# Ledger of designs, part 29: peptides against a protein of PDB entry 4BOS

Target 1, 163 residues: chain A of PDB entry 4BOS
Amino acid sequence: PVLTRTVVPADNSCLFTSVYYVVEGGVLNPACAPEMRRLIAQIVASDPDFYSEAILGKTNQEYCDWIKRDDTWGGAIEISILSKFYQCEICVVDTQTVRIDRFGEDAGYTKRVLLIYDGIHYDPLQRNFPDPDTPPLTIFSSNDDIVLVQALELADEARRRRQ
Target 2, 163 residues: chain A of PDB entry 4BOS as posed
Amino acid sequence: PVLTRTVVPADNSALFTSVYYVVEGGVLNPACAPEMRRLIAQIVASDPDFYSEAILGKTNQEYCDWIKRDDTWGGAIEISILSKFYQCEICVVDTQTVRIDRFGEDAGYTKRVLLIYDGIHYDPLQRNFPDPDTPPLTIFSSNDDIVLVQALELADEARRRRQ

## One batch from the design tools (peptide; aimed at target 1 N12 D70 W73 I120)

Design b1_p20_8_s3 (made by RFdiffusion4, then SolubleMPNN; from b1_p20_8 with S1T T2S V6L Q12R R17L)
Fold by OpenDDE base, seed 3:
Structure b1_p20_8_s3 (fold): chain B 163 residues (1-163), chain A 20 residues (1-20)
Amino acid sequence: as target 1 above (163 residues)
Amino acid sequence: TSPADLAENLARRQLELETL
């Protein structure tokens, strides 16, 4: 099995598209962003005590208005929220540092998904199988550390290509 | 990490991404 990158559109919503892709088992839907933005806003609005200004960097209402804009970028806060919502660990491998940021790693989730990040753009990762009739896998066991090694290898290769 | 440290880290990370 080989871990591969699926390139999603380089729009302001690549994080949402990438997360949607992996949690839905490999469905590419660039139009998913508005709904996911609203979902995040709804979650944040529902718990202003947890999602405080200290975490958001702005008031709860300001954040909700901001994240629903079509030109704002998602980040660590949004990944954390989506990890909690989908009840899975979200692992982001960074091609600039060849390091993995793990979101939800202490929550006890049984599943993990993987994204690759280059400092600007997010893409989803999937495992391809030798059998062409076996569809790619995007949802892994949280105990599958091999996929993390493969993600690091993929990131390292990407880094070398930029040099 | 403490809750305060976690909040700070998340806020910092968010700021970094917003400034890209």
Scores: peptide ipSAE 0.020, ipTM 0.563, DockQ to the pose 0.055
OpenDDE base, seeds 1, 2, 4, 5: peptide ipSAE 0.018, 0.016, 0.017, 0.019; ipTM 0.569, 0.578, 0.583, 0.504; seed 5 fails the geometry check

Design b1_p20_8_s4 (made by RFdiffusion4, then SolubleMPNN; from b1_p20_8, 7 letters changed)
Fold by OpenDDE base, seed 3:
Structure b1_p20_8_s4 (fold): chain B 163 residues (1-163), chain A 20 residues (1-20)
Amino acid sequence: as target 1 above (163 residues)
Amino acid sequence: TSPADLEENLAHRELERKTL
C-alpha cells in the first residue's frame, strides 16, 4: 500500500475541502467549504467561554463573521474544531519541516485522517492498494503509526522536489 | 484581501502547531 496525495483546488478553502475529502472517505467536493465554514462559526458561537478572544485573536462574533468569508484561511483553530466535530485525530504533515502536527491526539479517538501542508496549501492523503478493486483508504486507525511514517516520507520527497 | 486580512490569515497559519 502506498500513501498518495490528492490535489485539491488551490483556493482559500483548501483546508476545508481536504478535511471533507478524508472524513468522507475520499469524496472531492470543493463546494463543501461554505457549509463547513458555517459549521465552524456555529460551533464557535455556541461556546463563547471556551472560544474566547484570547483563543480566537478577535471577538467571538468577529471570528464567526471572518471565518464565513470565502477568502479567509483556516488553520489550527479550525482543524481543532473539525477534529472534535468529526471525532477523529487530524494529522498534518508539513513539507517544509517534515514533521507531523497532530490535532486531537489526546482525545481518545480511534480514527485518524491525514493532510499534507506546504505552508500555504492543504491536500488530503489517502492509502492506495495494489488491488484496483479496493478503493483508497482515508480513515486510519489512531494506532496506525505506519501511515505516519509514510506521510513523513511523502513530505520529505515533496521537500526535495521543491529544492 | 486587505493588509489586515492577510495578517489575520498569517496569524492562523502561525498557530498551526498549536492545539486547542
Scores: peptide ipSAE 0.025, ipTM 0.599, DockQ to the pose 0.348
OpenDDE base, seeds 1, 2, 4, 5: peptide ipSAE 0.023, 0.023, 0.024, 0.024; ipTM 0.581, 0.581, 0.590, 0.585

## One batch from the design tools (peptide; aimed at target 1 A10 N12 I120)

Design b1_p21_1 (made by RFdiffusion4)
Pose (drawn by RFdiffusion4):
Structure b1_p21_1 (pose): chain A 163 residues (1-163), chain P 21 residues (1-21)
Amino acid sequence: as target 2 above (163 residues)
Amino acid sequence: SAETLAEQRTAQTEKVLAERS
């Protein structure tokens, strides 16, 4: 089986669309983004002690309004929140310098999902099978460290191809 | 559909690089 990128629309909500795609087992639905952003705002507003002005670069309320827009880009704050909400490890494979940032690293989730990130775009990763009957898988066991190795190699390849 | 995605990704790249400069 081969680790594969599926290209989602680069409409400013790719982070949310990609996360949704992998946690739902391979469903592409761009319309999920406004609701996922509202979920983020709900969580950020619920913990102003943690989500401070220093962390957000603005007030808690300003951040909530900002993230609810259809043109702002999700990042580490959003990913950390979505990892907990969905109770899975979210592994971002960064093709800029070829490394993996593992959200939920120490929460002992049983599940793991992967996104590929080039500094501008997010796309989901999935495992494709050469058998006509076996659909792609987007959720992997936390024990499954080999998929992380395959993703690092895909990151190397993706970096070479992009250059 | 692939051409539309490629154009969207190029436009997004140009937008992000313009904002960073």

Design b1_p21_1_s1 (made by RFdiffusion4, then SolubleMPNN; from b1_p21_1, 13 letters changed)
Fold by OpenDDE base, seed 2:
Structure b1_p21_1_s1 (fold): chain B 163 residues (1-163), chain A 21 residues (1-21)
Amino acid sequence: as target 1 above (163 residues)
Amino acid sequence: MEKELEEQRAALEAKKLAAAA
């Protein structure tokens, strides 16, 4: 089994498309972003005490209006929220630094999903199997650290290709 | 997961409406 990258459209919603892909078991739906943006805004609006200016970098209302725009990019805040919503660890491997940022690692989730990030663009990762009748895996055990090693290897290879 | 997404969104909107009532 090998870990592979599925390239999603290089648009302003690549994070949402990538998360949707991995949590849905490998379904590519570039039109999922508006609903995900609305969900995040709804969650943020529901808890203004936690989602403060200190956390958001702007007022709660300003953030909600901002994230619902179709031309704004998601980041760490959105990943954290989606991790909590889907009850899974979201691991992002960075091809520039060859490091993994783990979101939800302290929550005790039994599942993890993986994204690859190049500094601006997100793509989903999946495990392909030799058996063509076995569909790719996008949801892993939180105890599966082999997949993290494979993600680092994939990122290192990507970095070497750019050097 | 998509069904869960819609259900959770609907629940949150319902709570918002209830709080405003």
Scores: peptide ipSAE 0.022, ipTM 0.565, DockQ to the pose 0.021
OpenDDE base, seeds 1, 3, 4, 5: peptide ipSAE 0.019, 0.020, 0.021, 0.021; ipTM 0.563, 0.555, 0.579, 0.563; seed 4 fails the geometry check

Design b1_p21_1_s2 (made by RFdiffusion4, then SolubleMPNN; from b1_p21_1, 13 letters changed)
Fold by OpenDDE base, seed 5:
Structure b1_p21_1_s2 (fold): chain B 163 residues (1-163), chain A 21 residues (1-21)
Amino acid sequence: as target 1 above (163 residues)
Amino acid sequence: MEEELERQREAARARVLAALA
């Protein structure tokens, strides 16, 4: 099996599109962002004690209004929230550092999904199989360390292409 | 639009780095 990258549109919502792709088993839906933005805002608003100004960099209400805009970018905060919501570990391989940042790793989730990040843009990762009749896999066991190695290899390859 | 896009990209990167620190 080979881990591959599915390029999603380079718009302001690539993170949401990428997360949706992997957690829904390989469904590309660039129109999913508004709903996911509202979901995040709802979760943040529901816990102002945890999602404080110290965490958000702005007031809880200001963040909620901000994230619901169609031209604002998601990042680590949103990934953490989505990890909790979908009850899965979200692993982000960074092509600039060739390192994997794991979100939800201590939550005891049995599933993990993978994204690739270049410092600006997010794309989803999937495992393709030699059998053409076997659909690609986007949800992995949290014990599958091979997929992490494959993700690092993919990131390293991407880094070399940009040098 | 490009100026705003660039600002958003920088902000997104900064947020990720800050969360990882």
Scores: peptide ipSAE 0.025, ipTM 0.550, DockQ to the pose 0.091
OpenDDE base, seeds 1, 2, 3, 4: peptide ipSAE 0.022, 0.023, 0.007, 0.024; ipTM 0.553, 0.538, 0.353, 0.542

Design b1_p21_1_s3 (made by RFdiffusion4, then SolubleMPNN; from b1_p21_1, 14 letters changed)
Fold by OpenDDE base, seed 5:
Structure b1_p21_1_s3 (fold): chain B 163 residues (1-163), chain A 21 residues (1-21)
Amino acid sequence: as target 1 above (163 residues)
Amino acid sequence: MEAELEEQRRRLEERVRAALE
């Protein structure tokens, strides 16, 4: 088995497209962003005590309006929210630092998904199998540390290509 | 525009990381 990336469009919504891809088992839908942005805003608005101005850097209402724009970028707060919503770990491997940031790691989820991040753009990761008739896997066991090693290797290779 | 959005995203990510640690 080999871990590979699926390149999604380099638009302002690549994070949402990538998350949707992995949590839906490999469905590429670049048009999913508006609904996911609304979902994020809804969750943030529902808990202003947790999603405070200190965390958001702006008022709860200002953030909700901001994230629903079609030209704003998703990041750590959105990943954290989506991890909770989909009840899975979201592991992001950074090609610049060759490090994995794990979201939801302390929540006791049994599943994890993986993204690759280069400082600007997000792409989803998937495991391909030798049998061409076996579809790629995007949802892994939270105990599968081998996939994390493979993700680091993939990120390291990407980093070397930029050098 | 992308540079400005990137900086806004970076600052937000830093705040979230600090709050989660």
Scores: peptide ipSAE 0.023, ipTM 0.545, DockQ to the pose 0.061
OpenDDE base, seeds 1, 2, 3, 4: peptide ipSAE 0.023, 0.020, 0.019, 0.019; ipTM 0.537, 0.539, 0.510, 0.533; seed 1 fails the geometry check

Design b1_p21_2 (made by RFdiffusion4)
Pose (drawn by RFdiffusion4):
Structure b1_p21_2 (pose): chain A 163 residues (1-163), chain P 21 residues (1-21)
Amino acid sequence: as target 2 above (163 residues)
Amino acid sequence: SEEELREEKAAERRERDARFF
C-alpha cells in the first residue's frame, strides 16, 4: 500500500477541509469549514486564561471573529483544538524542512491521522490499496509508527518534486 | 498579487504558531 495525497481546494479553509477528510474516514466536504471554525471559536472563547492576548496576538473576542471568517488560515491553535475534539493524534507532515509535528502527542489517543503541509497548503494523506475492493484508509492506530516513516519519505519526495 | 497575499498570510500564521508553542 502507498501513502497518497488527495488535493482539496485551496480556498483558505484547506486545514479544516483536510482535518475533516481524515477524521471522517475519507469524506471531502468543503462546506464543513464554517461549522469547524465556529467550533474553534466556541473553544477559544471558553478558555481565555489559556487563549490569552499573548498567545493569540489580539483579544480572545478578536481571534474568535477572525477565525470565523472564510478567508483566514487555520494553524497550530486550530489543530491542537481539533485533535482534542476528535480525540485523535493529528500528525502534520511539514514538507518545508521535512519533519512531523504530532498534535495529541501525549494524550494517549488510539487513533492517528495525517496531513501534508507545504507552508501554504494543507491536504489530507491516506493509505491506498492495490486491491479493487479495499477503499483508502485515513485513520491509523497510534501503534502504527511505520505510516509515520512512510509520511516522512513522502515529505522528502514531495519536497524534491516541488523544487 | 495572489501569491503575495498567500505569503503574507503564511508569515502571519508562522508568527501565531510560534506564539502558541

Design b1_p21_2_s1 (made by RFdiffusion4, then SolubleMPNN; from b1_p21_2, 10 letters changed)
Fold by OpenDDE base, seed 4:
Structure b1_p21_2_s1 (fold): chain B 163 residues (1-163), chain A 21 residues (1-21)
Amino acid sequence: as target 1 above (163 residues)
Amino acid sequence: SYLEELLKKAKERAELDKRFF
């Protein structure tokens, strides 16, 4: 099995498209972004005590309005929220540092999904199988450390290509 | 290193499911 990258559009919503892809089992739908943004806004709005200005860097309402714009970027806050919503660990391998940032690692989730990040763009990762009748896997066991190594290898190769 | 630690864990897991390593 080989871990591969699916390139999603380099629009302002690549994070949401990538997360949607992996949590839905490999469905590429760039049109999902508005709904994903609204989902995050709804979650944030539902708990203003937790999602405070200290966490958001702006008021709860300001954040909700901001994240629903089609030209704003998602980041660590959004990944954390999506991890909680989908009840899975979201692992982001960074091609600049060749390190993995794990979101939801202490929550005890049994599932993990993987994204690759180059500093300005997110893409989803999936495992392809040699059997053509076996579809690619995007949701892994939280005990699958092999996929983390494969992600690091993929990131390292990407970094080398830029050198 | 960080990578070496993950490799160690991965190899251990591979003994349980060699089809992925």
Scores: peptide ipSAE 0.033, ipTM 0.594, DockQ to the pose 0.020
OpenDDE base, seeds 1, 2, 3, 5: peptide ipSAE 0.018, 0.021, 0.022, 0.032; ipTM 0.407, 0.542, 0.485, 0.538; seed 5 fails the geometry check

Design b1_p21_2_s2 (made by RFdiffusion4, then SolubleMPNN; from b1_p21_2, 9 letters changed)
Fold by OpenDDE base, seed 2:
Structure b1_p21_2_s2 (fold): chain B 163 residues (1-163), chain A 21 residues (1-21)
Amino acid sequence: as target 1 above (163 residues)
Amino acid sequence: SALEELLRKAAERKELDARFK
């Protein structure tokens, strides 16, 4: 089994496309971003006490309007929200630092998905199998630490290629 | 709608997780 990267479009919505890909079991849908942006806005709007200006960096309403724009980038806040929504741990491996940021790690989720990040762009990760009849895996056990090691190795290789 | 479909799929995932916890 090999962990591989699926390159999604380098648009402002690469995070949403990547998350959708992994949580849906490997479905590439570049048109999913508007709906996911609306989903996040709905979640944020529903709990203004939790999603405060201190967390959002802007008022609740300003954030909701901002995130629904097609030219705004998602980040840690959106990943945290999507982790809670999909009830899974989202692990982001950074190719610049060769480190993994884990979102939802303390929530007790049974599932884990992985993204790779280069400081600008997000891509989804998947495990490919030698058997062509076995589809790639994008959803892992939250206890599968081997996949985290594989992600670090993949990130380190990516870093070396850019040097 | 696409949003409703996302919500439906997410609900199914939550149900699966609850069954194994």
Scores: peptide ipSAE 0.159, ipTM 0.757, DockQ to the pose 0.025
OpenDDE base, seeds 1, 3, 4, 5: peptide ipSAE 0.141, 0.019, 0.141, 0.066; ipTM 0.737, 0.457, 0.743, 0.596

Design b1_p21_2_s3 (made by RFdiffusion4, then SolubleMPNN; from b1_p21_2, 10 letters changed)
Fold by OpenDDE base, seed 1:
Structure b1_p21_2_s3 (fold): chain B 163 residues (1-163), chain A 21 residues (1-21)
Amino acid sequence: as target 1 above (163 residues)
Amino acid sequence: SALEELRRKAEERKELDARFK
């Protein structure tokens, strides 16, 4: 298939590694997670009214301390923040349900990136081209709904393989 | 720094988005 996944390390920072990969056009940077964690904490701390305890599930300060730990996992809250920060829609296809969760879909962004999620682990998705000299594409038009269909097909295949 | 690079990339993307929006 044209749309493929790049397997990133199965560690507590897989979300951050995956997001960085797609927003940077396919660059694997294992050292990005600590900085991204700090960035998220800074954003959250800067707006305690918006990032309330009701949203975070803990106090603003507790969340900031928590997300900066090197053993905590990112999720929907972090994806939402990163979507806003990078000014792009982040689409997560879930292999368990074969559904796509879209973050930033109402923000009017012109670009979207895609991740695949199996309930525990995040990986980035990319479009490969027949020409081996053409680099894979990780940033898509927000009007490209074909890539969403391809993501669903990829997720369905992964589910069948229990991958 | 890595953080500065992230901020730079985000700003560039924001500018690109604004030009096409």
Scores: peptide ipSAE 0.081, ipTM 0.679, DockQ to the pose 0.025
OpenDDE base, seeds 2, 3, 4, 5: peptide ipSAE 0.068, 0.070, 0.081, 0.032; ipTM 0.665, 0.665, 0.681, 0.542; seed 2 fails the geometry check

Design b1_p21_2_s4 (made by RFdiffusion4, then SolubleMPNN; from b1_p21_2, 13 letters changed)
Fold by OpenDDE base, seed 4:
Structure b1_p21_2_s4 (fold): chain B 163 residues (1-163), chain A 21 residues (1-21)
Amino acid sequence: as target 1 above (163 residues)
Amino acid sequence: SKMEELLRKAKELEELNKRFL
């Protein structure tokens, strides 16, 4: 089995497209972004006391309006929220540093998904199998450390290509 | 960096979530 990258459109919604891809088992749907943004906004709006200006950097309402724009980037706040929403660890391997940032790592989730990030773009990762009739895997066990190693290898290769 | 700051905020959010949710 080999871990591979599926390139999603380099639009401002690549994070949402990538998360949707991995949590839905490998479904590429670039049109998912508006609803994903709305989902974030709904969660943020649901608890203004928790999602405070201190956390968001702007008022709760301003953040909700901002994230629903089609030209704003999702980031770590969105990843954290989506991790909890989908009840899975979201692991982001960074091609600039060759490190993995794990979101939801202390939540006790049994599942993890993986994204690759280059500083301006997110893509989803999947495990391909030699059997063509076996579909790629996007949802892994939270105990599967092999996939983390493979992600680091993929990031390291990407970094070398840019040098 | 912006991402580092967001990661910090995300971690704070996670810790708060553990405590209250």
Scores: peptide ipSAE 0.024, ipTM 0.595, DockQ to the pose 0.074
OpenDDE base, seeds 1, 2, 3, 5: peptide ipSAE 0.023, 0.023, 0.021, 0.021; ipTM 0.586, 0.587, 0.574, 0.578

Design b1_p21_3 (made by RFdiffusion4; failed a check: too like the target's own chain)
Pose (drawn by RFdiffusion4):
Structure b1_p21_3 (pose): chain A 163 residues (1-163), chain P 21 residues (1-21)
Amino acid sequence: as target 2 above (163 residues)
Amino acid sequence: SAAELAREAAARRRERELLAE
């Protein structure tokens, strides 16, 4: 089986669309983004002690309004929140310098999902099978460390191809 | 901002490159 990127639209909501794709087991639905952003705002507004002006670079309310727009990019704050909501590890494979940032690293989730990130875009990763009957898999066991190795190599290859 | 527009144009171009592979 081969680790594979599926290209989602680069419409400013790719982070949410990619996360949705992997946690839902391979469903591409760009319309999920507004609802996922509202979910983010709901969680950010619920903990102003943690989501402080120092962390957000603006007021809690300003951040909520900002993230609810259709043109703002999700990042580490959003990813950390989505990992907890979905109760899975979200591994972002950064092809800029070829490393993996593992959200939910120490929460003991049983599940793991992968996104590939080039500094501008987010796309989901999935495992494809050469058997006609076996659909791609987007949710992996937390014990499954080999998929992380394959993702690091895909990051190397993706970096070479992009250059 | 100008930087955000540049980033959006770069993102569309890169999407097209990836779909052409």

Design b1_p21_3_s1 (made by RFdiffusion4, then SolubleMPNN; from b1_p21_3, 9 letters changed)
Fold by OpenDDE base, seed 3:
Structure b1_p21_3_s1 (fold): chain B 163 residues (1-163), chain A 21 residues (1-21)
Amino acid sequence: as target 1 above (163 residues)
Amino acid sequence: SAEEEERRRRARELEAELLAE
């Protein structure tokens, strides 16, 4: 079994496409972003006391309007929100630093998904199996630390390719 | 970037609040 990267379109919605891919078991749907943006806005709008300006960097309403635009980039805040929504740990391996940022790591989730990030673009990660009849895995046990090691190796290789 | 670092900081704060609930 090897961990591989599925390249999604390099558009403003790569984070949402990548998250959708991994949480849906490997479904590539570049058209998923508008609904996911609205989902995040709905969550944020539903609890203005929790999702405060201190967290969002702007008023609750301003954030909701901003995130629903088709040209705004998702980031760490959106990942945190999506982690909570999907009730899974979202692990992002950074190819620039070869570090893994774990979102939802202390929430007690039993599942984790993995993304790879180069400072601008997000892509989903999946585990491929030797048996061609066994579909790739995108949802891992939160106890599967091997996949984290494999993600770091993948990121390190990606970093070396850019040098 | 500085912007991403700031967003990451805020995300950590968000997670801290989530854990406090």
Scores: peptide ipSAE 0.058, ipTM 0.689, DockQ to the pose 0.029
OpenDDE base, seeds 1, 2, 4, 5: peptide ipSAE 0.030, 0.026, 0.032, 0.034; ipTM 0.591, 0.605, 0.594, 0.580; seed 4 fails the geometry check

Design b1_p21_3_s2 (made by RFdiffusion4, then SolubleMPNN; from b1_p21_3, 9 letters changed)
Fold by OpenDDE base, seed 5:
Structure b1_p21_3_s2 (fold): chain B 163 residues (1-163), chain A 21 residues (1-21)
Amino acid sequence: as target 1 above (163 residues)
Amino acid sequence: SEEERRRAEEARRLEEELLAE
């Protein structure tokens, strides 16, 4: 089995498209972003005491209005929220540093999904199997450390291509 | 970027609070 990336559109919503892809088992839907932005805004708005200005970097209301815009970029805050919402680890391998940031790693989730990040763009990762009739896997066991090694290898190769 | 670093710090704080629940 080989870990590969599926290139999603390089638009302002690549994070949302990528997360949706992996948590839905490999469904590419670039039109998913508006609903996911609303989802995040709803979660944040539901608990303004928890999602404070100290966490958001702006007022709760300002953040909700901001994230719902179609031209604003999602990042680590949104990943953290989505990790909790989908009850899975979201592992982001960075091609610039060849490191993995794990969101939800201490939450006790049994599942993990993987994204690859180059500093400005997110893509989803999937495991392909030798049998072409076996569909790719996007949701892994949280105990599957081999997939993390493969992700690092993939990121390292991507980094080398830029050198 | 500095913005991404800031977001990462904020996300870390958020996750710590979530895990403390």
Scores: peptide ipSAE 0.036, ipTM 0.685, DockQ to the pose 0.029
OpenDDE base, seeds 1, 2, 3, 4: peptide ipSAE 0.021, 0.031, 0.035, 0.024; ipTM 0.591, 0.639, 0.675, 0.561

Design b1_p21_3_s3 (made by RFdiffusion4, then SolubleMPNN; from b1_p21_3, 8 letters changed)
Fold by OpenDDE base, seed 3:
Structure b1_p21_3_s3 (fold): chain B 163 residues (1-163), chain A 21 residues (1-21)
Amino acid sequence: as target 1 above (163 residues)
Amino acid sequence: SAAEERRRAEARALEARLLAE
């Protein structure tokens, strides 16, 4: 089994496309962003006490309007929200630092998904199998530390290619 | 780049704040 990267469009919505891909079991849908943006805005609007200005960097209403734009970038806030919504740990391996940022790691989720990030762009990761009849896996056990090692190796290789 | 480094740092800091809530 090998962990591989699926390159999604380098548009302003790569995070949403990548998350959708992994949580839906490997479905590439570049048009998923508008609904995911609305979903995030809805969640944020529903809990202004938790999603405060201190967290958002702007008022709750301003954030909701901002995230629904098609030209705004998703980041840690959005990943955290999507982790909670999909009830899974979202692990982001950074190709510049070769480290993994884990969102939802303390929530007790049994599943994890993986993204690869270069400081600008997000892509989804999946495990491919030698058997052609076995489809790629995008949802892993939260106890699967092997996939994290493989993600770090993938990121390290990516970093070396850019150096 | 410096911009990318700042983005990464901000993301990690934000995650820490969210997890502390």
Scores: peptide ipSAE 0.031, ipTM 0.672, DockQ to the pose 0.036
OpenDDE base, seeds 1, 2, 4, 5: peptide ipSAE 0.030, 0.031, 0.028, 0.028; ipTM 0.652, 0.670, 0.639, 0.641

Design b1_p21_3_s4 (made by RFdiffusion4, then SolubleMPNN; from b1_p21_3, 13 letters changed)
Fold by OpenDDE base, seed 2:
Structure b1_p21_3_s4 (fold): chain B 163 residues (1-163), chain A 21 residues (1-21)
Amino acid sequence: as target 1 above (163 residues)
Amino acid sequence: SAEEERLAEEAKELEERLLSE
């Protein structure tokens, strides 16, 4: 595959670091997590009817306090929120199942970004070009289904390497 | 660590809940 994986630190904030990387065009900033956690908490707190206890698994306030901790892990809820905030589809390819979960696929976004997930850790994906003067691409068209196939190929290869 | 494992499981539980909707 032509997609490549950029390994971010294996800390509790790998999801936030990975999302920030792809939506900002390939900027690695491990220090972005506290601000992103606060952003998510602010969004959740602003709409307690939508972000209900049924979705959060805890009260709205408990979730906001939880996500702002420096050691808690982000997941599907946070991805969905970040998809809405950045107005892009976030596609997560799972190396354990070789499947893609698409967040925001029905929202009509024109942009798509990709993450790779191994059951514990998130990393961002990018497309490198043979021309060294052309920077890697992290933001794709939501109509680019070829990149999804490439992501699946990358995940399949990753799975084989672990076996 | 044990803490990371607990947090990972909690995150997975939340993910499953959201994806089931």
Scores: peptide ipSAE 0.021, ipTM 0.515, DockQ to the pose 0.099
OpenDDE base, seeds 1, 3, 4, 5: peptide ipSAE 0.006, 0.008, 0.008, 0.007; ipTM 0.365, 0.380, 0.335, 0.331

Design b1_p21_4 (made by RFdiffusion4)
Pose (drawn by RFdiffusion4):
Structure b1_p21_4 (pose): chain A 163 residues (1-163), chain P 21 residues (1-21)
Amino acid sequence: as target 2 above (163 residues)
Amino acid sequence: SAAEAAARARFEAATAAREAA
């Protein structure tokens, strides 16, 4: 089986669309983004002690309004929140310098999902099977460290291809 | 801000490059 990128629309919401794709087991639905952003705002507004002005670069309310727009890009804050909400590890494979940032690293989730990130775009990763009957898999066991190795290599290859 | 506008331009250029590939 081969680790594979599926290209989602680069409409400013790719982070949410990619996360949704992997946690739902391979469903591409761009319309999920506004709701996922509202979910983010709901969580950010619920903990102003943690989501402080220093962390957000603006007021808690300003951040909530900002993230609810259809043109703002999700990042580490959003990913950390989505990891907890979905109760899975979200591994972002960064093809800029070829590394993996593992959200939910120490929460003991049983599940793991992968996104590929080039500094501008987010796309979901999935495992494809050469058997006609076996659909791609987007959710992996937390014990499954080999998929992380394959993702690092895909990051190397993706970096080479992009250059 | 200028930084925001530059980030937007990089995004649009990177998207166009990817779609042309």

